# Ledger of designs, part 219: peptides against a protein of PDB entry 3V4L

Target 1, 386 residues: chain A of PDB entry 3V4L
Amino acid sequence: GQPLAKDKVALLIGNMSYWEHPKLKAPLVDVYELTNLLRQLDFKVVSLLDLTEYEMCNAVDEFLLLLDKGVYGLLYYAGHGYENFGNSFMVPVDAPNPYRSENCLCVQNILKLMQEKETGLNVFLLDMCRKRNDYDDTIPILDALKVTANIVFGYATCQGAEAFEIQHSGLANGIFMKFLKDRLLEDKKITVLLDEVAEDMGKCHLTKGRQALEIRSSLSEKRALTDPVQGAPCSAEALVRNLQWAKAHELPESMCLKFQCGVHIQLGFAAEFSNVMIIYTSIVHKPPEIIMCDAYVTDFPLDLDIDPKHANKGTPEETGSYLVSKDLPKHCLYTRLSSLQKLKEHLIFTVCLSYQYSGLEDTVEEKQEVNVGKPLIAKLDMHRGL

## One batch from the design tools (peptide; made by RFdiffusion4, then SolubleMPNN)

Design b2_p22_4_s1 (from b2_p22_4, 10 letters changed)
Fold by OpenDDE base, seed 4:
Formats: sequence, C-alpha cells, structure tokens
Structure b2_p22_4_s1 (fold): chain B 386 residues (1-386), chain A 22 residues (1-22)
Amino acid sequence: as target 1 above (386 residues)
Amino acid sequence: SETKLVSYTPETSEEVLKKAAE
C-alpha cells in the first residue's frame, strides 16, 4: 500500500542578512516558494528568515517538539554554510568572521535528535556550500546515528564544492530551488524526485562544473513528499502538535479603529513568513470636513529594530516585501515586521492619525495604542532564557 | 545586466586581502 505519514512537518530557514558575511538574496524567494509548495503537500510549515545562533537553536527545538513516531520531518536551509569531516554546518546571521562550529548548527546533531523521535522520514535540503572551513579545526564527536533507513539528504552541491545564487536585477531563486520547485509536487519516491532535479540542474550551463546536486540517502521504503497524512489525529500528541503549529501561525484579527474626529481606520495583518508580518492601514471612512488624513503605525517594541525609514510605505515593495504584495489590499500604508522571533512581550504599537480640516492649515494628530498579543512565531517565545 | 554567481561561502578576510593585493 502507499505509505502514510502520521503527520508532515517542515522547518525552513533562510539566512541572508549576515552581520559579518556577504548578504544573500535568493533565500527569501526560496523559503517563500518552498513554503507554498509544502503547504500544498499538507506539510505544517514553519518558515523563518535571518536567524541568530540562539534563534536557530530555538527554532530547531520547536521543530523537534512537532516530531513524533511516523511523522515526516523536512529541514530546509538556505544560507552560508560549510562541511568539515562530513558534518554540515549552517551559519547563523550573527556568526563572526571567521566562524567556527561553536557559532554554527550541525545538521547531523539535528538528525540524531530526529532519529530519537522515531520519525517516518527525515529529509534535509541543504542549499549551502560544502567547502571545508580551514578556520575550524574542531572535530565534533557525534554519537553514532541509529540505523533508521529513513534519511534523505539533498545537497545543493557536491562535497568540497560551492552552492550559488544568480544575482541579477530582479528576484530569483537559488540554483537548487530553481530546479527543485518544478518537481517538488510530483508523486515520486523522494530520492527519485531529487535524482530528476539533479539531471535538470546538470543541464544548466551556468553551474556546469561548479555546482551539482548530491543525494545521500538511506531510504528502504518508497516514501514521497506526496504521501497522505493519516486521518484525524488519534493521539494526544498529534492534537498537541496541531495546536502548537496553529498557535505559531495565528495572525491578529483585523481591527476597525474609530478616532474622535470620525475617521475610521482598518488595521490588517498578513504573514509573509512565520517571523515576518506585514501590517497595513487604510482609511475606510473620512468625514467630508477632513480634507487629508494618513494613518501611521509607530512606537513599536525596541526589540523589533524597526527602522522608521522603512515603515508606513505606500507599497509593500518599499518595505522590502516583494512576495506577498499581490495578496495584500491596495491603497494602504504598509509596515514590515521582519523579526517577530525577537518579540519578548506583546506586540503593542501606536496608530497615529494625522489629519487636516478644510480651511485649517494646522495638522491635527490623534493616537490609539493597539495590543495584538504575540503574533505568529512570537507565541513560541524563542527568546526564553535571554 | 551582468549575471553574477554569488557563493554561499563567504570569502575569508585573507582571501579578500589577497585579491585586493593582486
């Protein structure tokens, strides 16, 4: 019979905005597109951009809480990375230059922890370089992996080689995701699917002799990403998993704010990623005596590092949101909160209405404080212990 | 527009210094 997944869970990490390293671009697009594809495959997807070491550790811990016996686990990473002694290291955005294993997350350690959960399938998709880091002489003593015969690694490149993105004037996928996305929905054994992706990548003239997909697998069963999820959650653990995932993806409800001047503001929220939310404001009612009015969001928690220069934009793209703009309401002011994982408290901010009456030159301001609780990933308290 | 390949390995400070000295 077709194998059944008890559940399907994915953690997608895209690191781009490195502090001490060259900035990347493709991980934004790659995580977004992969999220949408995996959702069509009935995966519970946590998608995170620009994580520090501590934030990556917490994201992995929360991902491991969603794993259990017979669950399919998928980890995708796009960013800087290296491979020493067959150990793959994902580089956090706060990693020093040079970085070492102590500043990075070892994928094989994550695999060990996934094996302890008795997962049905472990898929690692690693869109990172596999060059040796000569500044890291540390040999991690990894415990021996269990023989689970349910492991698939898709490396964007060969051992000792580089992975690349193509930077041009527009948004583009990384080379690996460019070919992976075209096949990901196919009802094929995951190793067969990745082999077809490897053949498609092999036709790319830009990467020929520079980057080639490597598949490392120990997969004894015909398992596919298309494998159906087992019906209604029969276990308390499956219910907890569903609730925990739902909690991490709950948007604030849209609000209608009424100001004393009689202006009504619609405040709305959209998820770009599990840690990235767009706030948008629109004027839904304006008294005829008010000739001009704008609704700004301000006074955000300091932990979010919101640059006012990128807030309250007339387009989503001016905030750095290039992916969800088609799904957002038009004629709003937009603000992108890109670091919801940093939120220690409730998201409290001010909506400031600036307006002018007909025949008065002076601008009037009214303010309302808004508390939207902990949106999206902020409900997981990824800063517990800082 | 020139298509640039960007590596997912940062150039080390020493490699940058060598290329700047060549």
Scores: peptide ipSAE 0.281, ipTM 0.672, DockQ to the pose 0.489
Fold by OpenDDE base, seed 2:
Structure b2_p22_4_s1 (fold): chain B 386 residues (1-386), chain A 22 residues (1-22)
Amino acid sequence: as target 1 above (386 residues)
Amino acid sequence: SETKLVSYTPETSEEVLKKAAE
């Protein structure tokens, strides 16, 4: 019969805003597009941007809680990285310069933990460099992996080589994702799909002789990303997994705020990623006596590091939100919360209405505090250990 | 606009300086 997945879970990490290293751009687009494709494939997707070492460890731990016997696990990483002695290291955004293995996440350690869950399929898509780090002389004594015939690595590049993005005017995919996205929905064995992606990448004149896809697989079965999920979640573990994922993806409900002056504001929320949310405000009712009014959001929790200069923008693009802007209502003020993983408490903030009456020179302000609880990934309390 | 390839390897400050001098 066709192989069935017990469930399908993906963790996508895109690191771009490095503190001590060159900033990247493609991971934003790559994680977003891959999220949308994997959702069409009935994956439960956790999508995270710009994680510290600690936040990456916690994201992996939460991902491992979603894994169980016969579950398909997919890890995608786009960012800086290296390979020493056949071990792949993902570089967090807070990694020092130079970085060492102690500052990075070893993919083979994650694979070991996935094998302990008795997963049905383990797919690693690593859009990172595989050059040796000469500043890391640590030979990781990795415990012997279990012999499982269910592992697939898609490396964006070959051993000792670099992976690249093309920086031009505008947003573009990395080289790997540019070709992967065109094939990802095909009903093919995952190793056959990746081989076709390798052939398509091999035709790219820009990366010819610089980047080539490498496939490493022990996969003995005809498993595809298109494999259907086994029926309604009837196990207690499947129900827990579904609830845990649903909690991490719950948006605050849209609110209608009413001010004393008779102005009504719509407060809305949109997810860009599991840790990135757009807040938008719009004036839905204004008394005719009020000639001008604006609704600003302010007084965010300090742990979110929200710069007021980047809040309350007239377009989503001015906040750095280029991907979801088409799905957002027009004629709002927009604020992007890009670090929801850092939220320790409830998201409490102030909505400030500034307005002017006809024939009065002075602006009037009214304020309302809003508590929206823990949005999206903030429900997982990824900081409980700090 | 020159199409720049950006590597997913952090360049050391010395390597960045060498490439900026070439």
Scores: peptide ipSAE 0.283, ipTM 0.670, DockQ to the pose 0.424
Fold by OpenDDE base, seed 3:
Structure b2_p22_4_s1 (fold): chain B 386 residues (1-386), chain A 22 residues (1-22)
Amino acid sequence: as target 1 above (386 residues)
Amino acid sequence: SETKLVSYTPETSEEVLKKAAE
């Protein structure tokens, strides 16, 4: 019969805004597009941008809590990275220059932990460089992996080689994702799918002789990303997994705020990623005596590091939200919260209504505090211990 | 606009000048 997945879970990490390293751009687009494709494949997807070492460790721990016997696990990473002695290291955004294995996450350690969960399939898609880091002399003593015959690595590049993005005036995919996205929905054994992606990438004149896809697999069964999820959750563990994933993806409900002047504001929320949310405000009712009014969001928690100069924009694009802007209501003020993983407490902020009456020159302000609880990934308390 | 290849290794950001194949 066709293999069945008990469930399908993916963790996608895109690191771009490095502190001590060159900034990247493609991981934004790559994580977003891959999230949408994996959702069409019935994956439970956690999508995270710009994680510190500690935040990456916690994201992996939460991902491992979603894994169980016969579950398909997929880890995607786009960012800086290296490979020493056949071990792949993902570089967090706070990694020092030079970085070492102690500052980075070892993919083979994650694989070991996935094997302890008795997963049905382990897929790693690593859009990072595989050059040796000569500043890291650490030989990781890894325990021997179990013979599970359910492992697939898709490396964006060969051992000792580089992975690239093409930076231009617009948004673009990394080289690996550019070809992967065109085939990801195909009902094929995952190793066959990746081999076709390797052939397509090999036709790219820009990366010919610089970057080539490597497939490393121990996969004895015909497993595909298209494999159906096994029917109704029969176990307590399956219920817990579904609740944990749902908790990490719960948006605040839209609110209708009423001000004393008789203005009504709709406050709405949209997810760009599991750790990135857009807040938007719109005027839904205005008394005729009020000629002008705007609803600003202010007084965010300090942990979110929100610059007021980047808040309350007339377009989603002015906030840096280029991907979800088509799905947002028009004629709002928009604010992008890009670091929800840092939120220690409830998201409390102020809605400030600034308005003017007909025949009065002075602007009037009314303020209302809003508590929306812990949105999206902030419900997982990924900052525990900072 | 010059097309820049950016490496996912910090040290090797080569600006690949697009040779205009004319």
Scores: peptide ipSAE 0.277, ipTM 0.669, DockQ to the pose 0.277; fails the geometry check
Fold by OpenDDE base, seed 1:
Structure b2_p22_4_s1 (fold): chain B 386 residues (1-386), chain A 22 residues (1-22)
Amino acid sequence: as target 1 above (386 residues)
Amino acid sequence: SETKLVSYTPETSEEVLKKAAE
């Protein structure tokens, strides 16, 4: 019969905004596009940008809680990385310069933990460099992996080589994702799909002799990302997994705020990623005696590190939101919260209405505090270990 | 338009500026 997945879960990490390393751009687009494709494949997707070491560890731990017997697990990483002695290291955004294995996440350690979950399929898509880090002389003593015959690695590049993004004047995919996205929905064994991606990437004159896809697999069965989820009654574990995923993707409800001056504001929320939310405000009613009014959001929790200069923009793009702008209402002020994983408490902020009456030069302000609880990934309490 | 390849290795910022010869 066709293989069935008990469930399908993906963790996608895109690191770009490094503190001590060159900033990247493609992981933003790559994580977003891959999220949309994997959702079409009935994956439960957690998508995270710009994680610290601690946040990456917690994201992996939460991902492992979603894994169980016969579940398909997919880990995608785009960012800086290295490979020492056949061990792949994902570099967090807070990694020092130079970084070492102690500052990084070892993919083979994650694989070990995934094997303990008796997963139906383990897929790693690693859009990172595989050059040796000569500053790290540590040989990770990895425990022997179990012979599960259900492992697939898609490396964006071959051993000892680099992975690249193409930076043009606009947003572009990384080289790997550029070719992967065109085939990801195909009903093929995952290793066959990746081999076709390798052939397509091999035709790219830009990366010829610089980047080549490597496939490492022990996959003995014809497993595909298109394999249907088993529609059998939700085991208690499947219910917990569904609830945990739903909890991590719950947006605040849209609010209608009423001010004393008679102005009504619509406050809305949109998810860009599991840790990135856009707040938007719009004036839905204005008394005729008020000639101008704007609704600003301010007084965010300090943990979110919101720069007021990037808040309350007339376009989503001015906030750094280039991907979801098509799905957002027009004629709002937009604020992008890019670090929801840092939120320890409820998201409390102020909506400030600034307005002017006809014939008065002075601006008047009214303020309302808003508590929206824990949005998106902030519901997972990723901070429980500090 | 200059096509810039950016490496995912922090140390090797070899900006291979391929000047597209137009």
Scores: peptide ipSAE 0.289, ipTM 0.686, DockQ to the pose 0.299

Design b2_p22_4_s2 (from b2_p22_4, 6 letters changed)
Fold by OpenDDE base, seed 2:
Structure b2_p22_4_s2 (fold): chain B 386 residues (1-386), chain A 22 residues (1-22)
Amino acid sequence: as target 1 above (386 residues)
Amino acid sequence: SSTELVSFTPETSEEVLEEAAA
C-alpha cells in the first residue's frame, strides 16, 4: 500500500544575524519558502530565525516532543556550520569566534534522539558549510546509532566544501533551496527527489566546482514528503502533538481600540515565522476635528530588544519584513517582533495615539495598554530553565 | 549583473559574475 505517516513535523531554523560571525541573508527566504512548501505537504512546521544556543536546544527539545512512532521528522537548518569527523554542527547566532562543538548543536545527537522516538522517516536538510573547524579538535563520542533504515541527509554541499548564498540587490535563496523548492512537492521517494535536485544543481554554472549536493541515506522504504498523514488522531500523543503545534501558531486576535478623543484604531497581528510577528496599526475612524493622528506601539517587554527606531514604520519592508508584506493591510504603521522566543511574560505593550486638533498647535497623546498574552512560539516556554 | 556568492563560512565571499547572456 502507499506508505502513511502517523504525522509530519518539521523544524526549520535559519540563523543569519550572527553576533561574532558574518551575517547571512538567504536563511530568511529559505526558511520562509520551505515553510510554505512543507505546509502544503501537511507538515506541522515550526519556523525559527536567529536562535541562540539555548534557544536552539529548546527548539530541538520541543521538536522531539512532537515526534513519535511512525511520525515523519524533518529538520532543516540554514546558517553557519561545520563538519568534524562526519559530525555536523549547527552554529547558533551567539556562538563565539572561533566557535567549538560546545557552542554548537550536533545533528547526529539530534538524530540519535529522533531514533529513540521510532520515527517513520528522519530527514535532515543541512544548508551549511561542511569545512572542518580547525579550532575544534573534539571528537564527539556518539553512542552507537540504532540501525534504522529511515534516515536521509541532504547536505547542501559535499564534505569539506562550502555552501553559498547568492547576494544581489534583492532577496535570494541559498543555492540549495533555489533548486530544492522546485522539486519539493513532487511525489517521489525523498532520496530520488534529492538526487534530481543534485542533478539540477550540477547543471548550474554558478555552483559548478564550488558546491554539490551530497545525499546520505539509509532509507530502505519508498517514503516521500508527499506521503499522506494517517487520518484522525487516534492516540492521546497525536492529540497532544496537534494541540502543541496549534498553540505555537496561535496569533492574537485583531483588536479595535477606542480612544477618548473618538479615534478608533485597528490593531492587527501577522505571523512571518513561528518567532516573528508583525504588529500593524491603522486609523479606522477619526473625528473630523482631528487633523492628524498616528498610532504608535511602544513600551514592549525588554526581553524582545525592540529598537524604537525600527518600530512603527510606514511599510513592512522598513521593518525588515519583505516576505509577508503582500498579505498585510496597506496604510498601516508596522512593527516587527523578531524574537518572540525571548518572551518570558505576556506580550504587553502600549498603543500611543498622537493627534492634533484643528486650530490647536499642541499635539495630544492618549495611551492604552494592550495585553495579547503569549503569541506564537512564546506559548512554548522555550526559556524554561533560565 | 554581478551576483556575489557568499559562503556560509566567514572566509570566502566570491563575486561570481553572471554573464548576462545577451
Scores: peptide ipSAE 0.136, ipTM 0.612, DockQ to the pose 0.258
Fold by OpenDDE base, seed 3:
Structure b2_p22_4_s2 (fold): chain B 386 residues (1-386), chain A 22 residues (1-22)
Amino acid sequence: as target 1 above (386 residues)
Amino acid sequence: SSTELVSFTPETSEEVLEEAAA
């Protein structure tokens, strides 16, 4: 019969804004595109950008809580990385220069923990460089992996080689994601799908002799990313998993704020990623005696590191939100919260209405405090233990 | 439009000028 997944869960991490290393661009688009494709495949997707070591560890721990017997687990990583002695290390954004294994997440350790969950399929898609780190002489003593015959690694590049991004007009895609996205929805065994992606990459003149896909698999069964999820969650664990995922993806409800001057503001929220939210404000009612008015958001929690110079933009693109701008209301002011994983408390901020009356030169201000609780990933309290 | 191939490691950014095949 067709293989069934008990559930399908994906963690996607894109690290770009490194502190001590070169900044990347491709992980933004690659995580976004892969998130949308995996959602069409009925995956529960957690998508995270720019994680520290501690935040990456917590994201992996939360991902492992979503895993159970017969669940399909997919880990995607785009960012800096290295490979020492056949062990893959994902580099957090706060990693020192040079980084070592103690500053990085070992993929094979994550695989061990996934095998302890008795997962139905373990897929790793690693869009990172696989050069040896000559500054890390640590030989990792890893515990022997179980023989589960359900493991697939898709490495964006060969051992000892680099992964590349293609930059065009300020946007970038990873070469691996460029070819993977065209085939990801195909009803094929995951290793066959990746072999076809490898052939497509091999035909590209840009990648020839620079980057080639490597597939490592022990997958004995015909498992596909298209495999249907087993029907209604009958187990307590499946209900907990569904609630945990839903908790991490709950947006604040849109609000209608009413000011004393009679102006009404719509406050709205959109998710770009599990840790990235756009706030937008629009004037929905204005008394005729008010000639001009704008609704600014300010007084954010300090943990979010929101620069006021980057808040309250006339377009989503001016905030750095290039991907969801088509799905946002027009004629708003936009603010991008890119680090929701750092939020320790409720998201409390001020809506400031600045307005002018007809025949008065002076601008008037009214303020309202708004509490929207913990949005998206902030509900998981990924900062607990810092 | 110049297509830049940028390595995830900074050492090998080659500008691949796509010659527009006429």
Scores: peptide ipSAE 0.147, ipTM 0.620, DockQ to the pose 0.240
Fold by OpenDDE base, seed 5:
Structure b2_p22_4_s2 (fold): chain B 386 residues (1-386), chain A 22 residues (1-22)
Amino acid sequence: as target 1 above (386 residues)
Amino acid sequence: SSTELVSFTPETSEEVLEEAAA
C-alpha cells in the first residue's frame, strides 16, 4: 500500500536580520513559499523568522514535542551556517562575531532527538553555507546515531562550499528554494525529488561551479512528502499534538470597537508567519458631524520593541509586509508585529481615535485598551521552558 | 538590474580587509 504518515510536522526557520553578520533577504520569501507548499501537503507548519539562540532552542524543543512514532518531521533552515567535522551548525541572529558551536544549534543533535521520537521520516533541508569555521576548534562529541533508515538531508550546497541568494531589485528566493519549490508537490520518493532538484540547479548558469545540491540519505522506504496523513487522531498524543499546533496558529478574533463619539472601528489580525502578525484598523462608521477621523494602535508591550515610526502605515508594504498584502483588507492602517516569540504576557495595546467635529479646530482623542490574549507562537510560552 | 549572488557565509572581517587592500 502507499506509505502513511501518522502526522506531518515542519519547523521552518529563516534568519536574515543578523546583529553582527551580513543581512540576508531570501529567507523571508523562502520560508513563506515553503510554508504554503507544505500546508498544501497537509503539514502542520511552524514558520519563524529572525530567532536568537535561546528562541531557536525553544522552537526546536516545541517542534520535538510535536514528533511521535510514525510522524514525518521536516526541519528547514535558511540563514548563515557552517560545517565542522561533518556537523552542521545553524547560526542565530544574535550570534557573536566570530561565532562558535556554543552560540549555534547543531543539526546532528536535533537529528538524535528526532530519532528518539521513533519518527516515520526525518527530512533536513539546510539552506546555509557549509564552509569550515576556523574560529571553532571544538570537535563535538556526538553520540552515535541510531540506524533508523529514515533520514534525508538536502544540503543547498556541497561540503566546504557556499549557498547563495539572488539579489534582484525585488524579493527573490535563495538558489535552493528557487528549484525546490517547483518540484516539492510531486508524488515522488523524497530522495528522487531532491535528485531532480539537483539536476535543475545543475542547469543554472549562475550557480555552475559555485553551488550544487548534496543529498545524504539512509531512506530504505519509499517515503514522499505527498504521503497521506493516517486518518482521525486516535491517540491522546495525536490530540495533544493537534492542540499544541492549533495554539501556535490561533489568531485573535476581529473586533468592532465603539467610541463615545459614535465612531465604529474594525480591528483585524492576519498571520504572516507563526511569529509575525499584522494588525489592521478601519473606520466602518463615522457620524456626519465628524469631518476627520483616524484610528491608531499604540502602547504595545515593551518586549515587542515596536517603533511607532513603523506602526500605523497606509499600506502593508510600508510595514515590511510584502507577501500577505493581497489577502489583507484595503484602506486600513497597518502595524506589523515581527517578534511575537518575545511576548511574555497578553498582547495589550491601545486603540487611539483622533477626530475633529465640523466647526471645531481642536482635535479630540478617545482611547480604548484592547486585550487579545497571546496570539500565534506567543501561546507556546517559549520563554517559560527553562 | 545587476543580478548579484550573495553568499550565506558572513565575510570574516579579515577577507573584507584583503579585498579592500588589493
Scores: peptide ipSAE 0.164, ipTM 0.607, DockQ to the pose 0.445
Fold by OpenDDE base, seed 4:
Structure b2_p22_4_s2 (fold): chain B 386 residues (1-386), chain A 22 residues (1-22)
Amino acid sequence: as target 1 above (386 residues)
Amino acid sequence: SSTELVSFTPETSEEVLEEAAA
């Protein structure tokens, strides 16, 4: 019969905004596109951008809580990385220069923890370099892995080689994701699918002799990403998993704010990623005596590090949101909250209405405080212990 | 359009300016 997954869970991490290292661009697009594809495959997807070491550890811990016997686990990482002694290290955005294993997450440690969960399939898609880090002489003492015969690694590059992104004048994928996305929905054994992706990548003139996909697997069964989730009555564990995932993806409800001047504002929320939310404001009613009227969002929690220069933009793109702009309402002011994992408290902010009456030169302001609770990933309290 | 390959390593940005031959 066709294999069944007990459930399917994916953690996608894209690190691009490094503090001490070159900034990347592809992880933004790659995580977004892969999220949408895995959702079509009935994966529960947590998608996170620009994580610190501590935030990456917490994201992995929360991902491991979603894993159980027969669950398919997929970890995708796009960012800086290295490979020492066959151990793959994912580099957090706050990693020092030079970084070491103590500043990074070891993929083989995550695999060990996934094997303890008795997962049905473990897929690692690693869009990072695999060069040796000569500044890291540490040999990780890894415990012996269990022989689970359910492991697949898709490395974007060969051992000792680099992974690349294609930088054009616009948004572009990393080379691995560029070819992976075209095949990811195919009903094939995951190792066969990745082999076809390797063949497609091998035809690319840009990467020929620079980057090639490496597949490492111990997959004894015909498992595919298309394998259906078992529709049996949700075990208590499956219910807990579904609730935990749902909490991490709950958007605030849209609000209609009424000001004393008679202006009505629609406040809306959209998820770009599990830790990235767009706030948008629109004027839905304006008295005719009010000639100019704008609704700004301000007074955000300091933990979010919101630059006012990038807030309240006339387009989503001016906030750095290029991917969800088609799905957003037009003629709003847009603000991108890119670090929801840092939110220690409820998301409280001010909606400031600035307006002018016909025949008065002075601008009037009215303010309302809005509490939207903990949106998206902020419900997981990924900052607990800082 | 110049296609730049940027490495996911901190050390090696090879600006491979492949001139797309027209």
Scores: peptide ipSAE 0.143, ipTM 0.620, DockQ to the pose 0.299

